# Peptides against a protein of PDB entry 5VZU, part 82

Target 1, 271 residues: chain A of PDB entry 5VZU
Amino acid sequence: GRTLEDIFHEHMQELILMKFIYTSQYDNCLTYRRIYLPPSRPDDLIKPGLFKGTYGSHGLEIVMLSFHGRRARGTKITGDPNIPAGQQTVEIDLRHRIQLPDLENQRNFNELSRIVLEVRERVRQEQQEGGHEAGEGRGRQGPRESQPSPAQPRAEAPSKGPDGTPGEDGGEPGDAVAAAEQPAQCGQGQPFVLPVGVSSRNEDYPRTCRMCFYGTGLIAGHGFTSPERTPGVFILFDEDRFGFVWLELKSFSLYSRVQATFRNADAPSPQ

## One batch from the design tools (peptide; made by RFdiffusion4, then SolubleMPNN)

Design b2_p16_1_s3 (from b2_p16_1, 5 letters changed)
Fold by OpenDDE base, seed 5:
Structure b2_p16_1_s3 (fold): chain B 271 residues (1-271), chain A 16 residues (1-16)
Amino acid sequence: as target 1 above (271 residues)
Amino acid sequence: SREEILAELTRLFNPP
C-alpha cells in the first residue's frame, strides 16, 4: 500500500505543481504587497506578528496573527491552491474559552467534538440575539402621519362587570446566573495531547498548553471555490507557539513565531 | 459541494 509518507509526498508534488502552474501563468501579474506588523496592545493575549504554520501536506505557511478586541485572526501571508494570500485562515473568539479535560479524556475526539459543538451553538445563539436587538432599534422611527380619519361615533356597547381577582403571580426573580466572565487569568499550563485520529504533520508539538479558545478556520476547494468556516480549537502553548485543531478535518496545525526581525516592518503611525 | 471539499481536504489532511 502507499505509506503515509508516499501520500504526503505525492500531494506535496501536486501542490508544488499547482503552485508552479499558478506562479508561471501569473508571472507577469505578480503583485507585491508590503506587510506591516500589527501594533502590540497591552490586552493582546500574546505579541501579534508572523507565525510559520506546519500542517498536513501544505508544507510551510506564513500567517499574521493579530488581535481585534475579543477576537484574534490568522491572516494568510502565503497563499495555497485553495486559499489565497490575504484571507483569514483562522478567526478566534477570545470570549469563548475551551476547557480541555484531563489527558485521558483529551484523547477522545468525540469529547472534544462535543465541547466545541456546544460552544459553536452558544456563539450562534449570541449572534441571533444580537441581530434582533439591532433590527428592532431601526423599525420604530417611521413617522406614522396618522391622518385623522373622522371618528364615526360607534355605539356604547354595555359595560360588563369588573370582577378582576388580582392573581398575585409571585414571579420568582429568575436568578440570571451571570455567566461569570472568568477573567482571562493566565491559567496554569495544563498537559496537552491531540485526540486519537487527529492528524498532525509531526508529533513534535508542545505537550503543555496555556489556554484554549473556540475558533473557526477557512476551508475552500481549489481556486478558492465555495469558501466556508469550519469549527475548531485555538490552543495557546506559549508566547511563541499556538495550534489550531480543525475539528471537521480532524487535523492539527502548529504555528511558531518567526524570530526574524524585519527592518521598517512597523505600521506607519496614523498621520 | 461542501461535502466534496471536506472529503478532499480530509483526504489531504488525513492521508490513509
Scores: peptide ipSAE 0.019, ipTM 0.623, DockQ to the pose 0.554
Fold by OpenDDE base, seed 4:
Structure b2_p16_1_s3 (fold): chain B 271 residues (1-271), chain A 16 residues (1-16)
Amino acid sequence: as target 1 above (271 residues)
Amino acid sequence: SREEILAELTRLFNPP
């Protein structure tokens, strides 16, 4: 029978062959683009920059993490057979925090799946509602030619009198129990474990996370065929590490900050 | 199909 090693070698040979075919189809013509680091903002969840992922057979991946208001984006700096360089491999909705259960229930994939899919449906509803407001707002700016309706004389409606009987209806102030927004204790990470059946390349991932958000990952067939967004969870571990759980793929990708300082990598100030 | 893409991606991300 094939050993696991034989299967791994065959898979690696396929990836090498794909890379060779892709490189050869362009007569070794490679286009290079300068990459600038995104400027850091005070409201950024963590410092934006380059992160290194090492997962599956893709080996070394470089992703640029950037912040765009209430969204974060992972942009591929390295391409793979499915997703070319420059694509948005992950899009994170910073409006939709994922609350992980306790450590015992975190092992349950179906519980994580339920939580993520409930957030996905809320995001879809918000997109449908926002699409309607944008559609209705454009329809009303038809130039109403204000035909000057002739000034019909406003008949003086008579000033009827003042009977101000103060009805004392003492409506009890219903205690709107303001659900105290528990101040997001930004400080204490919670215990973290991958669900059973979520594959990681290794078990060496952080066992504590700061916060999680709903996100989508880009998936496609070989050669970027039929690209689609799949639901997932962005896991912020610390200032230098994040993960992404690919829910439908049952996989986890770990990313670590590239610690190298780059000279002249800052975006030129907009003149 | 979507299922074929997911199967292939699963293979690529999680080689046996």
Scores: peptide ipSAE 0.019, ipTM 0.627, DockQ to the pose 0.557
Fold by OpenDDE base, seed 3:
Structure b2_p16_1_s3 (fold): chain B 271 residues (1-271), chain A 16 residues (1-16)
Amino acid sequence: as target 1 above (271 residues)
Amino acid sequence: SREEILAELTRLFNPP
């Protein structure tokens, strides 16, 4: 029978061959597209830009992080044999914060899975409810048969009736219990550890995180076959580092800011 | 299939 080593060697050979085929096929027709850095906004969770990550055996990947209201996106700048350049490798929902448990319970993969899948179900429900409201709103535009309603005559302006006393209806302002925005504890990040059984390329990841959010990652077979979104956790470590836990793949990707300064990388102002 | 993709990706992300 094929050993695990034989399977690994065959897969590595196939990856190398695919990478070679992709790189060699590009030599025949390279279309260069200029990449513009996304503009920074004050409300951005961190400065947008280029991040370097390791994506399993694919090696070094470059991802552009950008913010779009309550969503963040990681766009592949480098393609791989599975996912071409320009695809959204990760999509983060900044509305759905993940609260990590204590450090002991963070080691439990099943606990993380429970938390993430509960948030995924809420996101699905919100999408279904919003889809129903949008669906019902479109159904009521039955064809208004433009029956020409006859010009009813201008009834005369009725006279200003007198000074009705202001009833002091002291409508108690219903205490809109402003759900106390738990003060964004701009505090020290929480202790962070990967769950047992989540693989990382190295153990050199930050052991403290600021915030976590629900997200989805793009996965596909070789040649971008059967692309699908898999649930995961976006982990903000600091201004220059984030991670993504691929829940179904039991893997972790660490992304670090590209510190290179690019001149003239800003998008042209829309004239 | 999904299972094939997940199996491939699992091997790629979790080299033995």
Scores: peptide ipSAE 0.021, ipTM 0.644, DockQ to the pose 0.500
Fold by OpenDDE base, seed 2:
Structure b2_p16_1_s3 (fold): chain B 271 residues (1-271), chain A 16 residues (1-16)
Amino acid sequence: as target 1 above (271 residues)
Amino acid sequence: SREEILAELTRLFNPP
């Protein structure tokens, strides 16, 4: 039977071969595409732009973060053997904020998994309901033929009966201390730790996060075979750093802003 | 299965 070691060896050989093929293809068929940086908007969660990520054996990846109303998008600028350049590696739903538990419960992968899967189910329900509203809105323009409402007869419901017992009991109004929803202090970072069993390339990640959101990541086999979206958590650390927890893969990717200034990289103003 | 997780890890993350 294939050992785990055999699978790893075959996979590493395939990766090396794919990297070699891609590198050799660069000598023969380089298609250069101009990349435009998205304009910054006041409502953007952070300044859009280029981020460098490091995860697994792929090494350095460049992702462009952009904002699209209540969605954020990570687009691959660098391709890899699995996901080509220009693909949307992460999609973040800014409607679905994830609240991380306390620092002790953040170590529990099953707790994070529960929270993410509950949000995934809500997103699925909202997509089904929004699909139904778009479908029902076309069907109801049938001409309301005003069928005359037949006068249903006024059935006299009868008058019963009397009894009066007076029971006193003056139960004290228990002060429902309205648990003041502490206004989610939109500005204070919370302590952050990766769950036990989530792989990180290094332990050097921010130990405080600003906010988290539900998202999905793109996964595929070598040569972009069987592409699918897997659930995860987008973690905003600060203006220049974000992470993505790949839930099913039990892995973490850290992304840091590229500080290089690019001349003439701004998108042409939509005329 | 452990093999499915490894196949998925293989698809995204070449674990070292």
Scores: peptide ipSAE 0.022, ipTM 0.636, DockQ to the pose 0.298; fails the geometry check

Design b2_p16_1_s4 (from b2_p16_1, 5 letters changed)
Fold by OpenDDE base, seed 3:
Structure b2_p16_1_s4 (fold): chain B 271 residues (1-271), chain A 16 residues (1-16)
Amino acid sequence: as target 1 above (271 residues)
Amino acid sequence: SREEILAELTKLFNPP
């Protein structure tokens, strides 16, 4: 029988071979595309830009983080045997914040799984409801046969007089219970630990996080076969670091800002 | 299949 070690060696050989085939095929058709850094917006959760991550045995990945209203995207700058460059490796829904439990309950993978799956179900419901409203709105434009209704003459409606009785309708300003936006304690990091059984390449990850959001990651077979989105957690640690927990894969990826300053990397202003 | 992809990715993320 094949040992786990034999299976691992065979799989690593296949990965190396696939990586070699991909890199060798590029010798025949190198298309260079200029990458522009996304413009920073005041409402961006953190400064957009290039981040380096470690993605299992694929080694070093470069991802562009960008913000698109209430969504963030991680776009692969480096391709791998499964996911080519230019694909959205992660999509983050900034509308769906995940509240992590206390540090003891954060070690429970089943608790994290429950929280994430509940948020995933809410996102699905919102998508179904929004799909129904868009569907019903299209059905009512039956072709109104524009029968030319004859131009009936505009009867001059008489000028009703000016009686300005000031109705003192003292409409009590309904107390808009300003849902006290609990001042987002943006400043205090929550203690953070990975759940038991979530693999990290190393234990060198931040032990405090600012906030977490629901997200999805892209997974595929070799050659980008059967691409699917898997649920996960985007973890904002600080201005320069974020993580992604791949829930179904029980894996964690840490991303750190590329500190290199690029001259002339800004998108050309639309002329 | 999804199961094959998950199995391969699990090996990649969780080397023995």
Scores: peptide ipSAE 0.021, ipTM 0.636, DockQ to the pose 0.512
Fold by OpenDDE base, seed 4:
Structure b2_p16_1_s4 (fold): chain B 271 residues (1-271), chain A 16 residues (1-16)
Amino acid sequence: as target 1 above (271 residues)
Amino acid sequence: SREEILAELTKLFNPP
């Protein structure tokens, strides 16, 4: 039978061959695009910027994390054989927080899968409802040619009728105890562990997370064939680290901030 | 197929 080593070598040979094919097909014509760091906003979940990840067999990957209102995006700065540079490798919905269970239940992949798929269904429903409102809103701006409806005369509707007594029915205000949203104690992270059967390239991942969100990762075949979004979990560990759990792939990617300071990397002020 | 793509991607993400 093929050894794990044989399979690894074959896979590495395929990746090297793919890299060679891609580099050779462009006759060494490399296009360079200047990358600007996104401006930081006060409402940003963390400082936007460059993050480095180790992505399976692809080695070192660089992504740009940016914030767009209630969405965050990871944009590939480095391309891979499946997903070219400049693609949005991850999209995070900051409206849909994932509540992780206790540490024992976090080991259960099926529990995480259930939680993520329930959120995915809510996101689909919201997209369908918002699609209908956007569709109906465009239909009503047909130019109503306001045919000048003739000025039908002011019928003087008469005045008077009488003094109906104030019935005192003192309906007790049912104390709707607004369940005080416990202020999310932004301080103490939750204990974190990967589910059983989720592979990580490195077992050295943070064992505490600040918060998690629903997200989608872009997946594609070699050469960016049949690109689709797969459900996942964005995990914020700290100001400088986040992860993404690829639910269908049963994989975890860890990203760490690039600590290098770049001079003149800020976006030019919009003139 | 989707399953074939996922299988190949799984190899890429989770080298043996």
Scores: peptide ipSAE 0.019, ipTM 0.619, DockQ to the pose 0.591
Fold by OpenDDE base, seed 2:
Structure b2_p16_1_s4 (fold): chain B 271 residues (1-271), chain A 16 residues (1-16)
Amino acid sequence: as target 1 above (271 residues)
Amino acid sequence: SREEILAELTKLFNPP
């Protein structure tokens, strides 16, 4: 039978071969592209910039986080054998906040899966409705010839009838003190734990998160074959750290801000 | 297939 050591050796050989093929493909066509840091905006959830991630066998990845109105985007700065540099590894919908349950229920992967899939369905419905409104808005400029609708006659439907009795009982209106939904204080971090069965490279991730949002991650086969988007959760921990839970892959990626200062890396002012 | 891609990606994301 294959030992765990045999499986590890085969996987490491495959990974080395993939890295070699990928590096050799680069040697055949090295294109250098200048990277510009996105300008910071007041409405940005956190300062945009470079983040370093480490997950699985890929090792160190660099992602540019940028904000685009109600969307955030992670763009790969480092490519891998599956997804080239310059691709959007994550796309975050800042309209669709994920509310994580209590810490006990956060351990349940099926509960997280339910919450994410419900939000995915809402996003899909909104895209269909917005597509219909954009479609219908073009069609209705047909001249409304106001054909005079003929006056249909006022049928006099009839009169009856009677009595019944006045029963008293004055049940006191119990003051349903509407528990004022305390506005979820946008500033208090909530306890955070990964669901059971979600793989993390290490257990050293923040145990408190500020906000979570629905998002999609890009996945592909080797050589960027059959690229598709998979549902996930963007987790904002703090100003310098975010995570992404890949729901279908049952994996977690942690990203930390690159603290290096780059000279002349600012985007040219839009003229 | 999607399943083959997910299997290969799962290997890459989950070190053995």
Scores: peptide ipSAE 0.021, ipTM 0.638, DockQ to the pose 0.576
Fold by OpenDDE base, seed 1:
Structure b2_p16_1_s4 (fold): chain B 271 residues (1-271), chain A 16 residues (1-16)
Amino acid sequence: as target 1 above (271 residues)
Amino acid sequence: SREEILAELTKLFNPP
């Protein structure tokens, strides 16, 4: 029987061969595009920039994190046999925060799956409703011929009437105990653990997160065949680290900021 | 298929 080690080596050999084939196909016709670091904005969730992913058989992945209003985007700087460079590996909806349960319930994959799928359905509903409002507004502005209708003076008739009897009805004040929403302690991270059955390359991930958001990851077959978006969770750990839980793949990707400073990497000022 | 892509990607993300 094949050992787990034999299966791993065969899979790594195939991955290396695929990388070699893709590299060799372009050997005589390379198009270079300059990469610029996105400018930081005050409202950005964290400083945008390059992040290093360390997950799976791909080894090293470089992703550019950028912010686009209420969306964040991870763009592949490194390609792989499935997804070429320049593709959006993750797209994050900053409108749809994921609230993680307590640490005990975070171990339950089905609970995380339920929460994510409920948010996915809300996002789909909002997209359907917003599509209808944009369609009706193209009403035909037919040329309204301005016929000057004459200003007839409407007389102010002074209508009278009187009587208001004072009904007493003493409605009891129902004590609606407003459950004081404890102010979410804006500074302390929540304890974090991966659900059971979510694979990580290593157990060395942050055990505390600041916040989570709904997102989608790009998946494809070899050669970028049948590309699709799969639901997931973007996890902000700190200023320099984020994760993505691939819900359907039951996998976790950890991304850490590239600390290297690049000279002349700033985007040209918009003219 | 989607299932085949998910299976292959699961191997890529989670090598044994």
Scores: peptide ipSAE 0.023, ipTM 0.657, DockQ to the pose 0.559

Design b2_p16_2_s1 (from b2_p16_2, 9 letters changed)
Fold by OpenDDE base, seed 3:
Structure b2_p16_2_s1 (fold): chain B 271 residues (1-271), chain A 16 residues (1-16)
Amino acid sequence: as target 1 above (271 residues)
Amino acid sequence: MSDMEKLVELRKKLKE
């Protein structure tokens, strides 16, 4: 019978063959597009730029991290047999922070799954509510046939006098309970561990994280077949490292900043 | 299944 080792070798041969086919088919028509580094903004969570990731069986991949207001995006610079270059491999919602439990409860995959799925449901509700408001507003522009209403004469309304007594309406200053902005503990990150059953290719990941956010990752079959967005967790470790937990895949990807400095990689100023 | 999904499945089977 086929051993598990035989099945693994067959899969690795298929992956190598697919990589070879994709590289060799495009040899006849290579289009080069210049990649510009995204400009850094003061409000960016970390400096945008190139990150190297280990993406399962694909090996080393390059992703561009960029910030777009309340969203962050990871764009593939390197394609793979599943997802071509230029696709958004991860999309992060910076409005939806994930609060990780204590280190003991972080080991429980079901607890992480619960937290992420609750946030996913809130995001879906917000999208439905915003879709209804945008839908109702467009329906009422029926063509008002502007019948030319005749110019009725401006009756001079008389100048009624001044004497409005200042009512001392002592509006009690409603105690705006300033929701105590829990001081963003800009301090030491919280202890971090992957849940049991989450596959990491490298066990050498940071054991402390600064913050986490809800996000979605792109998955597809070979040749970009049946592309879908799956829920996940973006983990910010530090200025140069982030992770993504693929919830449904039970996998973790670590991304580290490319330390190479690129000259003339800035986008041309908009003329 | 993506190669990532296949790899995750294979790694599960290899741990059993």
Scores: peptide ipSAE 0.034, ipTM 0.671, DockQ to the pose 0.048
Fold by OpenDDE base, seed 1:
Structure b2_p16_2_s1 (fold): chain B 271 residues (1-271), chain A 16 residues (1-16)
Amino acid sequence: as target 1 above (271 residues)
Amino acid sequence: MSDMEKLVELRKKLKE
C-alpha cells in the first residue's frame, strides 16, 4: 500500500506542477488589486500587517493578519493551487484561549487533540444557543388597535420632610487578608514544542510561546474544490511571529512579519 | 475513521 510519505510526495509534486501550469498559463492575464494595510488598534493582540508563512507543500505564502474584535483573520495575499488569493486561510477565536500542557505532555498529539476538540465543542454549543435567541422574537405582531388622541396638561408641586437620626455603631475591621492576586506574569513565555507526528518544514521554530487560541484553517482541493474549515491552534510566539497547528493535517505553519515598509499602503479613512 | 484515514482523505481532497 502507498505510505503516507508516498502520498505526500506525490501531492507535493502535483502542487509544484500545478503552480508551474498556473504561473505559465496566466502570465498575460494577471489581475492586480491594491492591498491596504489594516489600521492598528490599541486592543490588537499584536500589530496587524503582512506575514510571510511557510506552508507545508505550497512554499512561501504572504498572509495579511487583521483583528476584528474578538476574532483575528489571516487573509491570503498569495494564492496557491488549492486556495485563491483573498481567502481567509486562518480564523482565530480570541475568546477561546488554549492552555498548553507542560512540555512533556505537549509532545503528545492526542493531548493537544483532546484540548482542541473540547474547545471546538464549546464553540459549537455557543453558536447553537445564540441561534435560538434570534429566532423567537419576531412572531407576535399583535393587531395595531388604533386607540385615540388626546390632551391634558397638569402641574402640581409639593413639599416636605426632614429627619436625620445619627446611629453610631462601630463594628470592628475584620482583617480580610486580601490574598494578593499575584499579578498574572503576562510577560513570561511558556516553553513550546510541536507534538510528535506534526510536520514542520523547518525545525527552527520558536521554543517559547506567549499564548495560544483556538482557530480554524481553510483547506480545499485543487481549483478551490470542496473548501472546508479544519480545527487548529493559533500560537503567538512574539510581536513578529505566530504559528498555526493544523490538527487534522498534523502540520505546522510558521508566519513571520514582513519587515518591509510600504509607502501609500494605508487604508483610506472610512468616509 | 482514524486520524490517519482522515489525513488520507484530506490529502485526497487536496489532490482533487
Scores: peptide ipSAE 0.020, ipTM 0.614, DockQ to the pose 0.047
Fold by OpenDDE base, seed 4:
Structure b2_p16_2_s1 (fold): chain B 271 residues (1-271), chain A 16 residues (1-16)
Amino acid sequence: as target 1 above (271 residues)
Amino acid sequence: MSDMEKLVELRKKLKE
């Protein structure tokens, strides 16, 4: 029978062959596009910029992280055989924080799966509700030519009446103990471990995370066939590192900031 | 099946 090594070797050969076909098919006709770094905003979760991932068989991938209000986006700067450059490989909903359990329960993939799928359902509900409000708002601009119905003048009536008494009933102000939302301690990292059965390229990932958010990752077949968004978890480790857990794929991608200063990489001011 | 899915499956098999 084929060994696991044979299957791995055959698959690696297929990937190399595909890479060769893609590089050869275009006779080295490369289109270069200038990339501008997004401006940093005060409300950005971390400084936007270029991050490198080394999680795939395709080698080094570069992703640009950018912030768009309460959403973050990872845009592919390098394409792969599945997902072209310029595609949004990850979309992060900064409204939907994922609370990781303790370190013991973080090892349970089914628990993480439950948490993520519950958030996914909330996001779907919010999208359906917001879609209805946008639909109803357009229907009401029918110009009702409300004809000026005339000025009828009526009438008097004066009525008086009386006294009612000052009942004192001193209803005690029920102390609505406003559950003080404990200010999300933005500073204390939580111990972090990948769930059992989540594949990482290496075990060298940060063991402490700052915060996690719901997100979706883009997956596709070769040549960008049947592209779909799968649920996942964006994990902010620090200012320079984030991860993405692909829930359905049971995989983890680690991204690290490209520590380079680029001259003239700022977007031109909108004229 | 994406290359990522294939890779994940291969890595599972290689750990068994």
Scores: peptide ipSAE 0.035, ipTM 0.675, DockQ to the pose 0.048
Fold by OpenDDE base, seed 2:
Structure b2_p16_2_s1 (fold): chain B 271 residues (1-271), chain A 16 residues (1-16)
Amino acid sequence: as target 1 above (271 residues)
Amino acid sequence: MSDMEKLVELRKKLKE
């Protein structure tokens, strides 16, 4: 029978061969495009820039993280046999925070799956409603011909009578203890663990996270065949580290900031 | 099917 090692070896050989074929095929047609770093904004969740990640069997990748209002994007700087450079590997919805359960329930993959799929359904509903508002706003400019509908006389329905019994019962207003919304502890990280059965290439990931958001990741076959978006969780660990849980793939990618300073990498100011 | 999906499927078949 094939061992896990045999299958891993065969898959690694296939990836190396594909990488060699693509690099050799492009050797005759290498186009170099200048990459500009996105400008930092005060409202950015963290400083935008280049992050070094590990994506399962693909090994080392470079992703540019950028912020676009209520969305964040991870753009591939390095391509792979499945997804070319310049594609958006992750799209994060900063409106849809994922609340992780306690550390015991975080080990349950089915619980994380439930939470993510509930948020995915909300995102889908909001997209449908926003599509309807944009559609209905064009239809209602039909000329309201103000036909003056004649004032039909309001029939005086009769005044039923007065009976006034004053029953006293002084029921004490039970103090509805407004459950004080515990102020979202913006500063103290939550204990973090990967669910059982989620594969990480390295078990050395941060065991505390600041916040999590709903997102989607791009997957494709070799040569960018049948590209699709799969649901996942963006995990902010700190200013220099984030992760992505690929829900359907049961995999985790860790990204760490590239500490190298690049001269003249700033985007030209929009004139 | 992405390479990651193939790996996940192959890992399932080996646990059976």
Scores: peptide ipSAE 0.027, ipTM 0.659, DockQ to the pose 0.049

